# Peptides against a protein of PDB entry 4Z63: the designs that were tried, part 197

Target 1, 334 residues: chain A of PDB entry 4Z63
Amino acid sequence: LCLGMNDLTGNIPEDLFHLKRLNLLGIQENRLSGSLSREIRNLSSLVRLDVSWNLFSGEIPDVFDELPQLKFFLGQTNGFIGGIPKSLANSPSLNLLNLRNNSLSGRLMLNCTAMIALNSLDLGTNRFNGRLPENLPDCKRLKNVNLARNTFHGQVPESFKNFESLSYFSLSNSSLANISSALGILQHCKNLTTLVLTLNFHGEALPDDSSLHFEKLKVLVVANCRLTGSMPRWLSSSNELQLLDLSWNRLTGAIPSWIGDFKALFYLDLSNNSFTGEIPKSLTKLESLTSRNISVNEPSPDFPFFMKRNESARALQYNQIFGFPPTIELGHNN

## One batch from the design tools (peptide; made by RFdiffusion4, then SolubleMPNN)

Design b2_p21_7_s2 (from b2_p21_7, 9 letters changed)
Fold by OpenDDE base, seed 4:
Structure b2_p21_7_s2 (fold): chain B 334 residues (1-334), chain A 21 residues (1-21)
Amino acid sequence: as target 1 above (334 residues)
Amino acid sequence: SKVEKLIEEGLASEGSWVTTE
């Protein structure tokens, strides 16, 4: 049943929960309000639940043990409060959980040993506090993780060295500290292609350790951290780099010539730093900016990207990295 | 940066709920 993209108001009729053979319930992009009914437990055949972009409030009901076929739960952009229900945090069937842009709070706790199918987790823009859950690497299929805009104070857990499934990771604006430790840990994530660390590590030094290596890194964003240091030499070994944003830092020195050796680099923002010297001539040889053959079919994070052109302007949403226009931003360096 | 803002907005859900219509 797909009722998304309407102006439906009120609660879901209780009789809808009598549909025991329902595999898909999509009621997204409405004005549905109140609590999400516990009677969703009666939808025992449910594979996909999409309640996103509504006015739901209260706690998410703890009924996911009665939903053994549930693979997709989309609840982003609601007013949900409380924690992740225990049954949801233990769901062996769940592949994707999206609860982005809610008011979920407390410590993030997932039973990753039970969540054997979880491949995508989006909990961005919530009120989770405490530390990053050390057991996330136990989610052996977890590929996409957005934890941005939570209050995860402290450091990236050492256990994330073992996060072999991790491919797309966002921790933007999560009050993280110790960028050197974070990068030193996350370099062990052999499948990591997208790393976003914006608005963390306030005033720290960007490590220039040649021992750091991100072999499969395609997207690196570490912007608005007020980071000191220079362009990190270790990044030159990330030959697959497509998007680099280090803007709004305090980076100094020259832009190195190796920045133009990235054949796939189509988006570069080094603006609002203190870079000096000449613009590398190698930037004029970026093949990605001269050739149209950007493979549109590359795997992308499940989380969207947004471009704010202005602090007051609505963000432009980009669902794929390749939605970004080819860009070189070197402005506001001195 | 644009990507910072992109990623802040996309990955960090600075989706301003303010639909200023």
Scores: peptide ipSAE 0.053, ipTM 0.600, DockQ to the pose 0.049; fails the geometry check
Fold by OpenDDE base, seed 3:
Structure b2_p21_7_s2 (fold): chain B 334 residues (1-334), chain A 21 residues (1-21)
Amino acid sequence: as target 1 above (334 residues)
Amino acid sequence: SKVEKLIEEGLASEGSWVTTE
């Protein structure tokens, strides 16, 4: 049943919960309000539940043990409060959990040993606090993780050295500390292609340790950290780099010539730093900016990127990295 | 940066709509 993208108001009719054979319930992009009914437990055949973009409030009901086939739960952009229900945090069937842009709070806890099918987790823009959950690497299929805009104090856990499934990781604006430790840990994530660390590590030094290596790194965003240092030499070995944003830092020195050796680099923002010297001539030879043959079919994060062109303008949402316009921003390096 | 403002504003532009009754 797909009722998304309407002006539906009020509560879900109770009679909908009598549909025991329902595999898909989509009621997204409405004005549905109140608590999410516990009677969802009656939808025992449910594979996909999409309640996103509504006015739901209260706690998410602890009924996911009654939903043994549930693979997709989308609840982003609601007013949900409390924690992740125990039955949801233990769901063996769940592939994707999206609860972005809610008011969920407390310590983030998932039973990753039980969540054997979880491949995508979006909990961005919530009120989770405490430390990053050390057991996330036990979610052996977890590929996409957005934990941005939560209050995760401290460092990236050492256990994330074993996060082999991790491909797309956003921790933007999560009050993280120790960028050297974070990069030293995350370099062991052999499948990591996208790393977003914006608005963390306030005033720290960007490490220039040549022992750091991110073999498959395509997207690196470490903006607005007020980071000191220079362009990191270890990044030159990330030959697949497509998008680099190091803007709004305090980086100094020259922009190195190797920045133009990235064949796939189509988006570069080094603006609002303290870079000096000449613009590398190699930037004028970036193949990605001269050839239109950017493979549009590359895997992208499940979490959206947004671009505001102007403070007053609506953010443009980019669901794919290749949705970004080819860009070189080197402005405001005074 | 645009990408920060993008990520911040993209994550921020979907403000939690607390509908007060």
Scores: peptide ipSAE 0.032, ipTM 0.567, DockQ to the pose 0.041; fails the geometry check
Fold by OpenDDE base, seed 1:
Structure b2_p21_7_s2 (fold): chain B 334 residues (1-334), chain A 21 residues (1-21)
Amino acid sequence: as target 1 above (334 residues)
Amino acid sequence: SKVEKLIEEGLASEGSWVTTE
């Protein structure tokens, strides 16, 4: 049953929960309000539940033990409060959980040893607090993780050295500290292709440690951290780099010539730093900017990127990395 | 909005996972 993208208002009719054979319930992009009914438990055949982009409030009901076939739960952009229900945090069937842009709070706790099918987790833009959950690497299929815009204090856990499934990771604006430790840990994530760390590490030095290596890194975004230092030499070994944003830092020195050696680099933002010297001539030779037909069949993160070109402009949402226009931004360097 | 500030300050992942059908 798909009723998404309408102007439906009020509550879900209770009789809808009598549909015991229902595999898909999509009621996204409506004006549905009130609490999400506990009677969802009666939808025992449910594989996909999409309640996203509504006006739901209250706690998410703890009924996911009654939904043994549920693979997809989409609840982004609602008014949900409280924590992740215990039954949801222990769901062995769940592949994707999206609860982005809610008011969920408390310590983030997932039973990753039980969540054997979880491959995508979006909890961005919530009110989670405390530390990052050290047991996330125990979610052995967890590829995509957005925890941005929460209040996770401290450092990236040492356990994330073992996060082999991790491919796409956003921790943007999560009050993280110690960029040197974070990069030193995350370099061990062999499948990491996308790393977003914007609005963390305030005023720290960007490490220029030649021992750092991100073999499969395609997207690195570390904007607006007030980071000091220079362009990091270790980044030159990330031969698959496609998108680099180090804007709004306090980086100094020259832009190195190796920045033009990235064959797949199509988006570069080094704006609002203190870079000096000449623009490397190698940037004019970036194949990705000269050839229109880079059909990069590359995996995109399941989370959108947002870019605002001007303070007055609306944020543009990009669901795919390749949706970004080819860009070189070197403005506002002194 | 908090969203707008992050976008103004560089690439922000506002993670909405696009489930490819």
Scores: peptide ipSAE 0.022, ipTM 0.616, DockQ to the pose 0.043; fails the geometry check
Fold by OpenDDE base, seed 5:
Structure b2_p21_7_s2 (fold): chain B 334 residues (1-334), chain A 21 residues (1-21)
Amino acid sequence: as target 1 above (334 residues)
Amino acid sequence: SKVEKLIEEGLASEGSWVTTE
């Protein structure tokens, strides 16, 4: 049953929960309000539940043990409070959980040993606090992780050295400390292609350790951290780099010539730093900016990127990294 | 950063509809 993209109001009718053979319930992009009924437990054949973009409130009901076929739960952009219910945090069937842009709080706890199918987790823009869960690497299929705009104070856990499934990781604006430790840990994530660490590590030094290596790194975003140092030499070995944003830091020295050797680099923002010297001539030879035929067919993160041009404007959603316009920003270097 | 504000605002700019009850 698909009822998305309407102007439906009020609660879900209780009679809807008599549909025991229902595999898909999509009621997204409405004005549905109140609590999400516990009677969703009666939908024992449910594979996909999409309640996203509504006005739901209260706690998410602890009934996911009665939903053994549930693979997809989308609840982003609601007013949900409390924690992740225990049955959801233990779901062996769940592939994708999206609870972004809610009011969920407390410590983030998932039983990753039980969540054997989980491949995508979006909990961005919530009120989770405490430390990052050390057991996330036990989610052996977890590829896509967004934990941005929570209060995960402290450091990236040492256990994340074993996060071999991790491909996309966003920790933007999460009160993290120790960038040297974070990069030293995350370099062991062999499948890591996208790393977003924005609005963390305030005033720290960006490490220039030649022992750091990110083999599969395509997207690196570490801006607005007030980071000191220079362009890191270790980044020159990330030959697959497509997007680099180091803007709004305190980086100094020259922009190195190797920045133009990245054949796939189509977006570069080094603005609002303290870089000096000449603009590298190699930037004028970036194949990605001169040739039309970069094969856009690379797997993007499951999470959309957004481009807010203005603080007050709705962010433009980019479902693919290649949705970003080709960009070189070098402005405001003093 | 635009991309950050974009990624952060993309990962975050579905504005928190805090339904204030």
Scores: peptide ipSAE 0.037, ipTM 0.576, DockQ to the pose 0.044; fails the geometry check

Design b2_p21_7_s3 (from b2_p21_7, 9 letters changed)
Fold by OpenDDE base, seed 3:
Structure b2_p21_7_s3 (fold): chain B 334 residues (1-334), chain A 21 residues (1-21)
Amino acid sequence: as target 1 above (334 residues)
Amino acid sequence: SKVEKLIEEGLKSEGRWVTTE
């Protein structure tokens, strides 16, 4: 049953929960309000539940033990409060959990040993607090993780060295500290292609440790951290780099010539730093800016990127990295 | 940065709708 993108108001009719053979319930992009009914438990054949972009409030009901086939739960952009219910945090069937842009709070706890199918987790823009859960690497299929805009004080857990499944990771604006430790840990994530760390590590030094290596890194975003230091030499080994944003830092020194050696680099923002010297001539030779054949079929994070060009404009959502226009931003440097 | 403003504004533009009945 797909009822998304309507002007439906009020509560879900109780009779809808009698549909025991229902595999898909999509009621997204409506004006549905109140609590999400516990009677969802009656939908025992449910594979996909999409309640996103509504006015739901209260706690998410602890009924996911009665939904043994549920693979997709989308609840983003609601007013949900409380924690992740125990049955959801232990779901062996769940592949994707999206609860972005809610009011969920407390410590983030997932039973990753039980969540054997979890591939995508989006909990961005919530009120989770405490530390990053050390057991996330136990979610052996977890590829996409957005934990941005939560209050995860402290450092990236040492256990994330073992996060082999991790490919796309956003921790933007999560009150993280110790960028040197974070990068030192995350370099062990052999499948990591996208790393977004914006609005963390405030005033720290960007490490220039040549021992750091991110072999498969395509997207690095570490903007508005007020980071000191220079362009990190270790980044020159990330030959697949497509998007680099280090803007709104306090980076100094020259922009190195090796930045033009990235064959796939089509988006570069180094603006609002303290870079000096000449613009490297190698930037004028970036093949990605001269060739129209950007491979549109590359895997992208499940979490969107946003671009706001003007404070009054709606943020532009980019679902794919290649949705970004080819860009070189070097403005507001000294 | 544009990406920050993007991420911040993207995350802001999704708006938390709290409806109290």
Scores: peptide ipSAE 0.042, ipTM 0.515, DockQ to the pose 0.040; fails the geometry check
Fold by OpenDDE base, seed 2:
Structure b2_p21_7_s3 (fold): chain B 334 residues (1-334), chain A 21 residues (1-21)
Amino acid sequence: as target 1 above (334 residues)
Amino acid sequence: SKVEKLIEEGLKSEGRWVTTE
């Protein structure tokens, strides 16, 4: 049953929960309000539940043990409060959980040893606090993780050295500290292609440790951290780099010539730093900037990217990085 | 596409990238 993209109001009719053969319930993009009914437990054949972009409030009901076939739960952009219910945090069937842009709070806890099918987790823009969950690497199929805009004080857990499934990771604006430790840990994630760390590590030094290596890194965004130091030499070994944003830092020194050796680099933002010297001539030879027809196999994260023009502006949503025009931003370096 | 237009409009500004609204 698909009733998305309407102006439906009020609660879900109780009779809808008698549809025991229902595999898909999509009621997204409406004005449905109140609590999400516990009677969703009666939908025992449910594979996909989409309640996103509504006015739901209260706690998410703890009934996911009665939904043994549920693979997809989309609840983004609601008013949900409390934590992730225990049955959801233990779901062996769940492939994708999206609860972005809610009011969920407390310590983030998932039973990753039970969540054997979890591939994608989007919990961005919530009120989770405390530390990052050390057991996330136990989610052996977890590839996509958005935890941005939460309050995860402290450092990236050492256990994330074992996060082999991790491909797309965002921790933007999560009050993280110790960029040297974070990069030193995350370099062990050999499938990591997308790393977004914007608005963390305030005023720290960007490490220039030549022992750091990100083999499959395609997207690196570490903007607006007020980072000190220079262009890191370890980044030159990331031969698959497609997008680099280090804007709005306090980086100094020259832009190195090796920045032009990235054959797939189509978006470069080094703006609003303190770089000096000449623009490397190698940047004028980037094939990705000169040829319109480069089929770049872009990594497709399940979470969107957002660009803000300024701190007060509404962020523009981007679903694909591939849609970005070839760009070099070197402005405001003095 | 609608996304391409949004990207073109977004990239004309000093963009700060985040993965959340």
Scores: peptide ipSAE 0.023, ipTM 0.599, DockQ to the pose 0.201
Fold by OpenDDE base, seed 1:
Structure b2_p21_7_s3 (fold): chain B 334 residues (1-334), chain A 21 residues (1-21)
Amino acid sequence: as target 1 above (334 residues)
Amino acid sequence: SKVEKLIEEGLKSEGRWVTTE
């Protein structure tokens, strides 16, 4: 049953929960309000629940133990409060959990040992507090993690050295400290392609440790941290780099010539720093900026967030990538 | 940043598109 993208108001009719054979419930992008009914437990055949972009409030009901086939739960952009229900945090069937842009609070706790199928977690823009959950690497299939815009304090857990499944990680605006430790840990994530750390590490030094290596890094965003130091030499080894944003820091020195050696680099923002010297001539030779006949047929760069293998997803990826024209921003450097 | 927003939107799209398998 798909009723998304309407102007439906009020509560879900209780009789809807008698549909025991229902595999998909999509009621997203409406004006549905009130609490999400506990009677969703009666939908024992449910594979996908999409209640996103509504006006739901209250706690998420603790009934996910009665939903053994549930793979996808989308609840982003609601007014949900409380924590992640215990049954949801222990769901062995769940592949994707999206609860972004709610009012969820408390310590984030997931039973990663039980959540054997979890591959995508979006909890961005909530009120989770305390430390990052040290057991996230135990979610052996977890590839995509957005925890941005929460109140996590402290450092990236040392256990994240073992986060081999991690491909995309966003922790932007989460009050994190110790960028040197964070990068030193996350470099061990062999599948890490996208790292977003914006609005953390305020006033720290960006490490220039040549021992740091991010082999598969395609996207690095560490903007608005007031970071000191220079362009980090270790980044020159990330040959697959497609997007670099280090804007709104206090980085100094010259822009190094090796920045033009990134064959796939199509977006560069170094604006609002204190870089000096000449613009490297190598930047004018970036193949991605000069030769992209953005022919519809070139595989859109595999932003891990965009790579669903489905052709239709490529079109959406393409349209979203087109939202990022090839860009060099070097403004406001004196 | 604009980049973060696009990445966040990408995650949303992935959530929507998994329905078409």
Scores: peptide ipSAE 0.035, ipTM 0.626, DockQ to the pose 0.051; fails the geometry check
Fold by OpenDDE base, seed 4:
Structure b2_p21_7_s3 (fold): chain B 334 residues (1-334), chain A 21 residues (1-21)
Amino acid sequence: as target 1 above (334 residues)
Amino acid sequence: SKVEKLIEEGLKSEGRWVTTE
């Protein structure tokens, strides 16, 4: 049943929960309000639940133990409060959890040893507090993680050295400290292609440790951190780099010539720093700016993004990402 | 940042995006 993208108001009729054979409930992009009914538990055949972009409030009901086939739960952009319910945090069937842009609070706790199918987690823009959950690497299939805009203070856990499944990681604006430790840990994530760390590490030094290596890094975003230091030499080994944003820091020194050796680099923002010297001539030779047929591998995580379950996610994501023109921003370096 | 916004917009684009393997 797909009722998304309407002006539906009020609560979900309770009679809807009598549909025990329902595999897909999509009621996203409405004005549905009140609590999400616990009677969702009656939808025992449910594979996809999309309640996103509504006015739902209250706690998410703890009924996911009665939903053994649930693979997709989309609840982003609601007014949900409380924590992730225990049954959801223990779901062995769940592939994707999106609860972005809610009012969820408390300590983030997931039973990753139980969540054997979880591949995508989006909890961005919530009120989670405390430390990052140390057991996230136990989610052995977890590739996409957005935890941005929470109050995860402290450091990246040492356990994230073992986060082999991690391909996309966003921690922007989460009050994180110790960028040197964070990078030193996350370099062990051999599948990491996208790393977003903006609005953290305020006033720290960007490490220039040549021992740091991010082999598969395509996207690095560390903007608005007031970071000191220079362009990090370790980044020169990330040959697949497509997007680099180090804007709004306090980085100094020259822009190094190796920045032009990144064949796939199509977006560079070094603006609002204190860089000096000449613009490297190698930037004028970026293949991404000169060649028409750049197989621009999507700078996004190597994950297809679908608006709808049946749509080609990659095509839609491609259209959004590639709609962005190749850019070099070097302004405001005084 | 613009890139963060783009990445977020890619991930967030109208809140309708489903990330899959």
Scores: peptide ipSAE 0.120, ipTM 0.518, DockQ to the pose 0.082; fails the geometry check

